Peptides against a protein of PDB entry 4IGA. Designs and how they scored, part 103

Target 1, 116 residues: chain A of PDB entry 4IGA
Amino acid sequence: KRVLIVDDAAFMRMMLKDIITKAGYEVAGEATNGREAVEKYKELKPDIVTMDITMPEMNGIDAIKEIMKIDPNAKIIVCSAMGQQAMVIEAIKAGAKDFIVKPFQPSRVVEALNKV

## One batch from the design tools (peptide; made by RFdiffusion4, then SolubleMPNN)

Design b1_p27_1_s1 (from b1_p27_1, 12 letters changed)
Fold by OpenDDE base, seed 4:
Formats: structure tokens, C-alpha cells, sequence
Structure b1_p27_1_s1 (fold): chain B 116 residues (1-116), chain A 27 residues (1-27)
């Protein structure tokens, strides 16, 4: 399965890329904001998306909503420092399959990838 | 559909809660 990694932080994208690759998944591509995420989703047609929330241009919640309009079967895993209940509820309502709070263990990401 | 969404929210919140509890043990 191919994973699109969406995060504005280069370090976080690198970390997720390592985790995803070591878990036997392919990295389809990367996006640095929600607008790029929507564009890359259309272009690459990934099997899974890891989605940050706090990003410039377009936040992760809006990106989830736009991706779900394109593909109602999209498999989106949120990875965010914002672990507040309201944000979790909003992400799941938008269509996310899972919500991972930063900082996280690699095993938590692998578990999410395997369950979607 | 609404009930399914509520269950998904509950599951996600429980996972986040568990994570935060585990993180607190390390601090």
C-alpha cells in the first residue's frame, strides 16, 4: 500500500517516512499543507494518508473534508500535536479513520496503517 | 449512521485518552 504523508514540518515527514517504509509500506509522496495534500491525493491516488492538522494555506481538517468529497472511501490517519477532544471529534466527523497524538511511538502509526 | 459515527468518536477518544495516560507515566 502507498501512503501520502502530509505535514508542514520536514522533520515529521522524515520520521513518518522512516516508520512507513520500515513497516513495509511505500511512500506515494509528501505534502506540506492541506492544499498540496488535496492536489497530491488527486495526482497520486494513495491508499492511505497521514494528515497533520496545523498547517499553513489549508489546515488538516479542511483537507480531510476536501479529500472525502473526492473519495468517500479515503483512508486518512490524523497525526497531530492537538490532542484536544474537540479536535478529535472534528477530525472523525470530517472522515478520519484514526487520530494519533504527537509525540507518538512508531508502533502506534504501524497499528493505524494496518487497521485502515 | 449517526450511531456508527458516535462509536467511531468514542473509540478515537479512548485511544487518545490511553495515549495521554501513557505519556503522563513518562513525565
Amino acid sequence: as target 1 above (116 residues)
Amino acid sequence: MEEELEEKIKEALEKVKKHLEELKKLL
Scores: peptide ipSAE 0.573, ipTM 0.882, DockQ to the pose 0.957
Fold by OpenDDE base, seed 3:
Structure b1_p27_1_s1 (fold): chain B 116 residues (1-116), chain A 27 residues (1-27)
Amino acid sequence: as target 1 above (116 residues)
Amino acid sequence: MEEELEEKIKEALEKVKKHLEELKKLL
């Protein structure tokens, strides 16, 4: 399966890329904001998306909503430093399949990838 | 649909709660 990695932080994208590849998944591509994520989803047609929330241009919640309009079967895993209940509820309502709070263990990401 | 969404929210909140409790044990 191919994974689109969405995070504004280069370090976080590198970390997720390492986890994803070591778990036997392919990285379809990367996006640095929600607008780029929507564009890359259309272009690359990934099987799974890892989605940050706090990004410039377009936040992760809006990106989830736009991707779900394109593909109602999209498999989106949120990876966010924002662990507030309201944010979790909003992400799941938008269509996210899982919510991972930063900092996380690599095993938690692998479990999410395997379950979606 | 509403009940299914409520269940998904509940499961996600439980996972986040568990993670935060595990982090608290390390602090």
Scores: peptide ipSAE 0.569, ipTM 0.881, DockQ to the pose 0.943
Fold by OpenDDE base, seed 1:
Structure b1_p27_1_s1 (fold): chain B 116 residues (1-116), chain A 27 residues (1-27)
Amino acid sequence: as target 1 above (116 residues)
Amino acid sequence: MEEELEEKIKEALEKVKKHLEELKKLL
């Protein structure tokens, strides 16, 4: 399966790329904001998306909503420092399949990839 | 469909809660 990694932080994208690759998944590509995530989803047609929430230009909630309009079967895993109940509710309502709070263990990301 | 969404929210909240409690134990 191919994974699109969405995060504004280069370090986080690098970390997720290492985890995803070591777990036997392919990295389809990377995006640095929600607008780029939507365009990359259309271009690359990934099987799974890891999605940050707090990004410039377009936040992760809006990106989830736009991706779900393109593909109602999209498999989106949120990875966010914002662990508030309201944010979790909004992400799941938008169409996310899982919500991972930063900081996380690599095993938690692998479990999410395997379950979506 | 509403009940299914409520269950998905509940499961996500439980996972997040568990993770946050585990992080607190490291402090």
Scores: peptide ipSAE 0.578, ipTM 0.884, DockQ to the pose 0.950
Fold by OpenDDE base, seed 5:
Structure b1_p27_1_s1 (fold): chain B 116 residues (1-116), chain A 27 residues (1-27)
Amino acid sequence: as target 1 above (116 residues)
Amino acid sequence: MEEELEEKIKEALEKVKKHLEELKKLL
């Protein structure tokens, strides 16, 4: 399966890329904001998306909503520093399949990838 | 559909809660 990694932080994208590749997944591409995520989703047609929430230009919640309009079967895993209940509820309502709070263990990301 | 969404929310909240509790034990 191919994974689109969406995070504004280069370090976080690098970390997720390492986890994803070591788990036997392919990295389809990267996006640095929600608008780029929507564009890359259309272009690359990834099987899975890892989605940050706090990003410039377009936040992750809005990106989830736009991706779900394009593909109602999209497999989106949120990965965010914001563990607030309201944010979790909003992400799941938008169509996210899982919500991972930063900092996370690599095994938690792998578990999420395997379940979607 | 609403019940399924409520269950998904509940599961996600439970996972987040558990994670935060585990982090708190390390601090």
Scores: peptide ipSAE 0.575, ipTM 0.884, DockQ to the pose 0.951

Design b1_p27_1_s2 (from b1_p27_1, 11 letters changed)
Fold by OpenDDE base, seed 1:
Structure b1_p27_1_s2 (fold): chain B 116 residues (1-116), chain A 27 residues (1-27)
Amino acid sequence: as target 1 above (116 residues)
Amino acid sequence: DEKELEEKIKEALKKVEEQLKELEEER
């Protein structure tokens, strides 16, 4: 399966890329904001998306909503430092399948990839 | 439906709470 990694932080994208590849998944591509995430989703047609929330230009919640308009079957895993109940509720309502809080264990990301 | 969404939210909240507890125990 192919994964699109969405995060504004280069170090976080690198960390997720390492976890994803070691788990036997392919990285389809990377995006640095929500607008780029929507464009890359259309272009690459990934099987799974890892989605940050706090990004410039377009936040992760809005990106989830736009991706779900394109593909109602999209498999989006949120990965965010914002672990508040309100944010979790908003992400799931937008169409996310899972929510991972930063900092995270690599095993939690692998479990989410396998279950989504 | 609304019931399915409520269950998805409940499950996601539970998983997040478990993650937060693990982070607190590592401190």
Scores: peptide ipSAE 0.622, ipTM 0.904, DockQ to the pose 0.955
Fold by OpenDDE base, seed 2:
Structure b1_p27_1_s2 (fold): chain B 116 residues (1-116), chain A 27 residues (1-27)
Amino acid sequence: as target 1 above (116 residues)
Amino acid sequence: DEKELEEKIKEALKKVEEQLKELEEER
């Protein structure tokens, strides 16, 4: 399965890339904001998306909503430092399949990838 | 559909609570 990694932080994208590849998944591509995420989703048609929330240009919640309009069967895992209940509820309502809080253990990401 | 969404939210909240608890225990 191919994964699109969406995060504005280069370090976080590298970390996720290492976790994803070690788990036996392929990295389809990377995006640095929500607008780029929507564009890359259309271009690459990934099987799974890891989605940050706090990004410039377009936030992760809006990106989830736009991706779900393109593909109602999209498999999106949120990875965010914003672990507040309100944000979790908003992400699931938008169409996210899972929510991982930063900082995270690699095993949590792998479990989410395997379950979606 | 509403009940299914409510259950998905409940499960996600529980998973996040577990993650936050683990972060507090590692501190």
Scores: peptide ipSAE 0.646, ipTM 0.913, DockQ to the pose 0.909
Fold by OpenDDE base, seed 5:
Structure b1_p27_1_s2 (fold): chain B 116 residues (1-116), chain A 27 residues (1-27)
Amino acid sequence: as target 1 above (116 residues)
Amino acid sequence: DEKELEEKIKEALKKVEEQLKELEEER
């Protein structure tokens, strides 16, 4: 399965890339904001998306909504430092399949990838 | 559909709570 990694932080994208590849998944591509995420989703047609929330240009919630309009079967895993209940509820309502709080253990990401 | 969404939210909140608890225990 191919994964699109969406995060504005280069170090976080690198970390997720390492986890994803070691787990036997392919990295389809990377995006640094929600607008790029929507564009890359259309271009690459990934099987899974890891989605940050706090990004410039377009936030992760809006990106989830736009991706779900394109593909109602999109498999989106949120990875965010914002672990507030309201944010979790909003992400799931938008169409996310899982919500992982930063900092996370690699095993938690792998579990999410395997379950979606 | 509403009940299914409520269940998904409940599960996600539970997982987040568990993860936050683990992070607090590691401090």
Scores: peptide ipSAE 0.623, ipTM 0.902, DockQ to the pose 0.919
Fold by OpenDDE base, seed 3:
Structure b1_p27_1_s2 (fold): chain B 116 residues (1-116), chain A 27 residues (1-27)
Amino acid sequence: as target 1 above (116 residues)
Amino acid sequence: DEKELEEKIKEALKKVEEQLKELEEER
């Protein structure tokens, strides 16, 4: 399976890339904001998306909503430092399949990838 | 539909709570 990694932080994209590849998944591509995420989803047609929330240009919630309009079967895993209940509820309502709080253990990301 | 969404939210919140608990136990 191919994973699109969406995060504005280069170090976080690198960390996720390492976890994803070690787990036996392929990295389809990377995006640094919600607008790029929507564009890359259309271009790459990934099997899974890891999605940050707090990004410039377009936030992760809006990106989830736009991706779900393109593909109602999209498999989006949120990875965010914002672990508040309200944010979790909003992400799931938007169409996310899982929510991972930063900082996270690699095993939690792998479990999410395997279950979606 | 609404009940299904409520269940998904409940499951996601539970997983987040479990993750936060693990982080607190490691500190």
Scores: peptide ipSAE 0.609, ipTM 0.900, DockQ to the pose 0.907

Design b1_p27_1_s3 (from b1_p27_1, 11 letters changed)
Fold by OpenDDE base, seed 5:
Structure b1_p27_1_s3 (fold): chain B 116 residues (1-116), chain A 27 residues (1-27)
Amino acid sequence: as target 1 above (116 residues)
Amino acid sequence: MEEELKKKIEEALEKVKEQLEELEKEE
C-alpha cells in the first residue's frame, strides 16, 4: 500500500517516512499543507493518508473534507499534537479513520496503517 | 448512520485517552 504523508514539519515527515517504509509500506509522496495534500491525493491516488491538523494555507480538517469529496472511501489517519476531544470529534466527523496524538510510538502508527 | 458515527467517535476518543495515559506514565 502507498501512503501520502501530510505534515508541515520536515522532521515529522522524515519520521513518518521511516516508520512507514520500515513497516513495509511505500511512500507515495509528501505534502506540507492541506492544499498540497488535496492536490497530491488527486495526482498520486494513495491508498492511505497520514494527516497533520495544524498547517498553513489549509488545515488538516479542511483537507480531510476536500479529500472525502473526491474519494468517500479515502483512508485518512490523523497525526496531531492537539489531542482535545473536540478536535478528535471534528476529525472523525470529517471522515478520518483514526486519530494519533503527538508524540507517538512507531507501533501506534503501524497499528493504524494495518487497520484502515 | 448517526449511531455508527457515534461509535467511531467513541472508539477514537478511547484510543486517544489510552495513548495520553501511556505518555503520562513515561513522564
Scores: peptide ipSAE 0.606, ipTM 0.890, DockQ to the pose 0.965
Fold by OpenDDE base, seed 2:
Structure b1_p27_1_s3 (fold): chain B 116 residues (1-116), chain A 27 residues (1-27)
Amino acid sequence: as target 1 above (116 residues)
Amino acid sequence: MEEELKKKIEEALEKVKEQLEELEKEE
């Protein structure tokens, strides 16, 4: 399965890329904001998306909503430093399948990848 | 649909809670 990695932080994208690759998944591509995420989703048609929330240009919640319009079956895993209940609720309502708080263990990401 | 969504939210909140509790134990 192919994963689109969405995070504005280069180090986080690198970390996720390592985890995803070691878990036997392919990295379809990367996006640095929600707008790029939507564009890359259309272009690459990934099987899974890891989605940050706090990003410039377009936040992760809006990106989730737009991706869900494109593909109602999109498999989106949120990875965010914002673990507040309100944010979790908003992400799930938007269509996210899972919510991972930063910092996270690689095993948590792998679990999410395997379950979506 | 509402009940299904509520369940998904509940499950997500529980997972986040568990992860946060684990993080707190590591600190």
Scores: peptide ipSAE 0.605, ipTM 0.889, DockQ to the pose 0.956
Fold by OpenDDE base, seed 3:
Structure b1_p27_1_s3 (fold): chain B 116 residues (1-116), chain A 27 residues (1-27)
Amino acid sequence: as target 1 above (116 residues)
Amino acid sequence: MEEELKKKIEEALEKVKEQLEELEKEE
């Protein structure tokens, strides 16, 4: 399966890339904001998306909504420093399949990838 | 639909709670 990694922080994208590849998944591509995420989803048609929330240009919630319009079967895993209940609720309502709080253990990401 | 969404939210909140509890134990 191929994973699109969406995060504005280069170091976080690198970390996720390492976890994803070590788990036996392929990285389809990367996006640095929600607008790029939507464009890359259309272009690459990934199997899974890891989605940050706090990003410039377009936030992760709006990106989830736009991707779900394109593909109602999209598999989106949120990875966010914001673990507030309100944010979790909003992400799931938007269509996310899972919510991972930063900082996270690699095993938590792998479990999410395997389950969606 | 409403009950299905409620269930998904409940499951996600539980997972987040569990992860936060694990982080607190490691600190």
Scores: peptide ipSAE 0.606, ipTM 0.890, DockQ to the pose 0.900
Fold by OpenDDE base, seed 4:
Structure b1_p27_1_s3 (fold): chain B 116 residues (1-116), chain A 27 residues (1-27)
Amino acid sequence: as target 1 above (116 residues)
Amino acid sequence: MEEELKKKIEEALEKVKEQLEELEKEE
């Protein structure tokens, strides 16, 4: 399966790339904001998306909503420092399949990848 | 559909809670 990694932080994208590849997944591509995420989703047609929330241009919640309009079966895993209940609820309502709080263990990401 | 959404939210909140509890153990 191919994963699109969406995060404005280069370090976080690198970390996720390492976890994803070690877990036996392929990285389809990267996006640095929600607008790029939507564009890359259309272009790359990934199987899974890891989605940050707090990003410039377009936040992760809006990106989830736009991706779900394109593909109602999209498999989006949120990875965010914002672990507040309200944010979790909003992400799931938008269509996310899972919500991972930063900082996270690699195993938590792998579990999410395997379950979607 | 509403009940399914509620269930998904509850499951996500539970997972977040579990992850936060694990973080607290490491600190």
Scores: peptide ipSAE 0.605, ipTM 0.889, DockQ to the pose 0.955

Design b1_p27_1_s4 (from b1_p27_1, 9 letters changed)
Fold by OpenDDE base, seed 1:
Structure b1_p27_1_s4 (fold): chain B 116 residues (1-116), chain A 27 residues (1-27)
Amino acid sequence: as target 1 above (116 residues)
Amino acid sequence: MEKELEEKIKEALEKVEEHKKELEEKL
């Protein structure tokens, strides 16, 4: 399966790329904001998306909503430092399949990838 | 559909709460 990695932090994208690759998944591509995420989703047609929330230009919640308009069957895993209940509720209502709070263990990301 | 969404929210909240507890135990 191919994964699109969405995060504004280069370090976080690198970390997720390592986890995803070691778990036997392919990295379809990377995006640095919500607008780029929507564009890359259309272009690459990934099987799974890892989605940050706090990004410039377009936040992860809005990106989830736009991706779900394109593909109602999209498999989106949120990875965010914002673990507030309101944010979790908003992300799941937008269409996310899972919510992972930073900092996380690599095993938690792998479990999410395997379950979606 | 609403009940399914409520269950998904509940499961996500439970996982997030468990993660917070694990982090607190390591402090």
Scores: peptide ipSAE 0.568, ipTM 0.881, DockQ to the pose 0.961
Fold by OpenDDE base, seed 4:
Structure b1_p27_1_s4 (fold): chain B 116 residues (1-116), chain A 27 residues (1-27)
Amino acid sequence: as target 1 above (116 residues)
Amino acid sequence: MEKELEEKIKEALEKVEEHKKELEEKL
């Protein structure tokens, strides 16, 4: 399966890339904001998306909503430092399949990838 | 549909709470 990695932080994208690759998944591409995420989703047609929430131009919640309009079967895993209950509820309501709070263990990401 | 969404939210919140507990144990 191919994974689109969405995070504004280059370090986080690198970390996720390592985890995803070591787990036997392919990295389809990267996006640095929610607008790029929507564009890359259309272009690359990934099987899974890892989605940050706090990003410039377009946040992850809005990106989830736009991706779900394009593909109601999209498999989006949120990876965010914002672990507030309201944010979790909003992300799941938007269509996310899972919510991972930063900092996370690599195993938690792998489990999420395997379950979607 | 609504019940399924509620269950998904519940499961996500439980996982987040578990993560918070794990983080607290490391502090």
Scores: peptide ipSAE 0.560, ipTM 0.878, DockQ to the pose 0.964
Fold by OpenDDE base, seed 5:
Structure b1_p27_1_s4 (fold): chain B 116 residues (1-116), chain A 27 residues (1-27)
Amino acid sequence: as target 1 above (116 residues)
Amino acid sequence: MEKELEEKIKEALEKVEEHKKELEEKL
């Protein structure tokens, strides 16, 4: 399966790329904001998306909503430092399949990838 | 549909709470 990695932080994208690759998944591509995420989703048609929330241009919640309009079967895993209940509820309502709070263990990401 | 969404929200909230507890235990 191919994964689109969406995070504004280069370090976080690198970390997720390492985890995803070591778990036997392919990295389809990367995006640094929600607008790029929507564009890359259309272009690459990934099987899974890892989605940050706090990004410039377009936040992760809006990106989830736009991706779900394109593909109602999209498999989106949120990875965010914002672990507030309201944010979790909003992400799941928008169509996210899982919500991972930063900092996270690599095993938690792998588990999420395997379940979607 | 609504019940399924409520269950998904509940599961996600439980996982987030477990994560918070794990971090607190390491402090």
Scores: peptide ipSAE 0.566, ipTM 0.880, DockQ to the pose 0.959
Fold by OpenDDE base, seed 3:
Structure b1_p27_1_s4 (fold): chain B 116 residues (1-116), chain A 27 residues (1-27)
Amino acid sequence: as target 1 above (116 residues)
Amino acid sequence: MEKELEEKIKEALEKVEEHKKELEEKL
């Protein structure tokens, strides 16, 4: 399966890329904001998306909503430092399949990838 | 539909709470 990695932080994208590839998944591409995430989803048609929330241009919640309009069957895993209950609820309501709070263990990401 | 969404929210919140506990145990 192919994964689109969405995070504004280059370090986080690198970390997720390492986890994803070591778990036997392919990285379809990367996006640095929610607008780019929507564009890359259309272009690459990934099987899974890892989505940050706090990003410039367009946040992760809005990106989830736009991707779900394109593909109601999209498999989106949120990876965010914002672990507040309200944010979790909003992400799941928007269409996210899982919510991972930063900092996380690699195994938690792998489990999410395997379950969606 | 609404019950299914409520269950998904519940499961996500439970996982986040579990993560919080795991971090607290390691600190």
Scores: peptide ipSAE 0.564, ipTM 0.880, DockQ to the pose 0.920

Design b1_p27_2_s2 (from b1_p27_2, 8 letters changed)
Fold by OpenDDE base, seed 4:
Structure b1_p27_2_s2 (fold): chain B 116 residues (1-116), chain A 27 residues (1-27)
Amino acid sequence: as target 1 above (116 residues)
Amino acid sequence: SKELEEKIKEALKKVEEQKKELELELE
């Protein structure tokens, strides 16, 4: 399965890339903001998306909503430091399948990838 | 919807578990 990694932080994208590849998944591509995420989703048609929330240009929640309009069956895993209940609720309502809180253990990401 | 509420409930539970584990690691 191919994963689109969305996070404005280069370090985080690198970390996720390492986790994803070591888990046997392919990285379809990367996006640095929500707008880019939507465009990359259209272009790459990934199987799974890891989505940051706090990003410039377009936040992750809005990106989720836009991606869900494109593909109602999109498999989006949120990875965010904003683990407040309200944010989790908003992400799930938007269509996210899972929510991983930063900082996280690599195993949490792998588990989410395997379950979506 | 009932389905959405269940999804939210499960997600919240999972997030709280993650937070708890993180707290334990930091201690």
Scores: peptide ipSAE 0.618, ipTM 0.885, DockQ to the pose 0.903
Fold by OpenDDE base, seed 1:
Structure b1_p27_2_s2 (fold): chain B 116 residues (1-116), chain A 27 residues (1-27)
Amino acid sequence: as target 1 above (116 residues)
Amino acid sequence: SKELEEKIKEALKKVEEQKKELELELE
């Protein structure tokens, strides 16, 4: 399966890329904000998306909503430092399949990838 | 919907479990 990694932080994208690759998944591409995420989703048609929330231009919640308009069956895993209940609720309502709080263990990401 | 409520409930549970694990790791 191919994964689109969305995060404004280069170090976080690198970390996720390493985890995803070592787990046997392919990295379809990367995006640095919500607008780019939507465009990359259209272009790459990935199987799974890892989605940051706090990003410039367009936040992750709005990006989830836009991607779900494109593909109602999109498999989006949120990875965010904002682990408040309200944010989790918003992400799931928007269409996310899972929510991982930063900082996270690599195994948690792998579990999410395997289950979506 | 009931389905959405269950998905939210599950997500909240997993997040709380992760937070607890983080607390233990920081001890």
Scores: peptide ipSAE 0.607, ipTM 0.879, DockQ to the pose 0.915
Fold by OpenDDE base, seed 5:
Structure b1_p27_2_s2 (fold): chain B 116 residues (1-116), chain A 27 residues (1-27)
Amino acid sequence: as target 1 above (116 residues)
Amino acid sequence: SKELEEKIKEALKKVEEQKKELELELE
């Protein structure tokens, strides 16, 4: 399966890329903001998306909503430092399948990838 | 919906579990 990694932080994208690759998944591509995420989703048609929330141009919640409009079956895993209950609820309502709080263990990401 | 409610409950549970694990690790 192919994963689109969405995060404005280069370090975080690098970390996720390593985790995803080692877990046997393919990295479809990267996006650095929500607008780019939507564009890349259309272009790459990934199987899974890891989605940051706090990003410039377009935040992750809005990106989730837009991607879900494009593909109601999209598999989106949120990875965010904003682990407040309200944010989790909002992300799930938007269509996210899972919510991982930063910092996270690689195993948590792998588990999410395997279950979505 | 009930389905959405369950999804939210599960997500919240996982988040809290992760937070707990992190707290234990940092203590």
Scores: peptide ipSAE 0.625, ipTM 0.885, DockQ to the pose 0.923
Fold by OpenDDE base, seed 3:
Structure b1_p27_2_s2 (fold): chain B 116 residues (1-116), chain A 27 residues (1-27)
Amino acid sequence: as target 1 above (116 residues)
Amino acid sequence: SKELEEKIKEALKKVEEQKKELELELE
């Protein structure tokens, strides 16, 4: 399966890329904000998206909503430092399949990838 | 939606478990 990695932090994208590839997945591409995420989703048609929330230009919640309009079957895993209940609820309502709090164990990401 | 509520419930549970493991309080 191919994964689109969305995060404004280069180090986080690198970390996720390492985890994803070691787990046997392919990285379809990367996006640094929600606007790019939507564009890349259209372009690459990935199987899975890892989605940051706090990003410039367009936040992750709005990106989830836009991607779900494009593909109601999109498989989006949120990875965010914002682990408040309200944010989790908002992400799931928007269409996310899972929510992982930063910092995370690599195994947690792998489990999410395998289950979505 | 009962289905949505269940999804939310499970997500919240996982997050709280992870926060506990990390010894963090983000609520």
Scores: peptide ipSAE 0.609, ipTM 0.874, DockQ to the pose 0.569

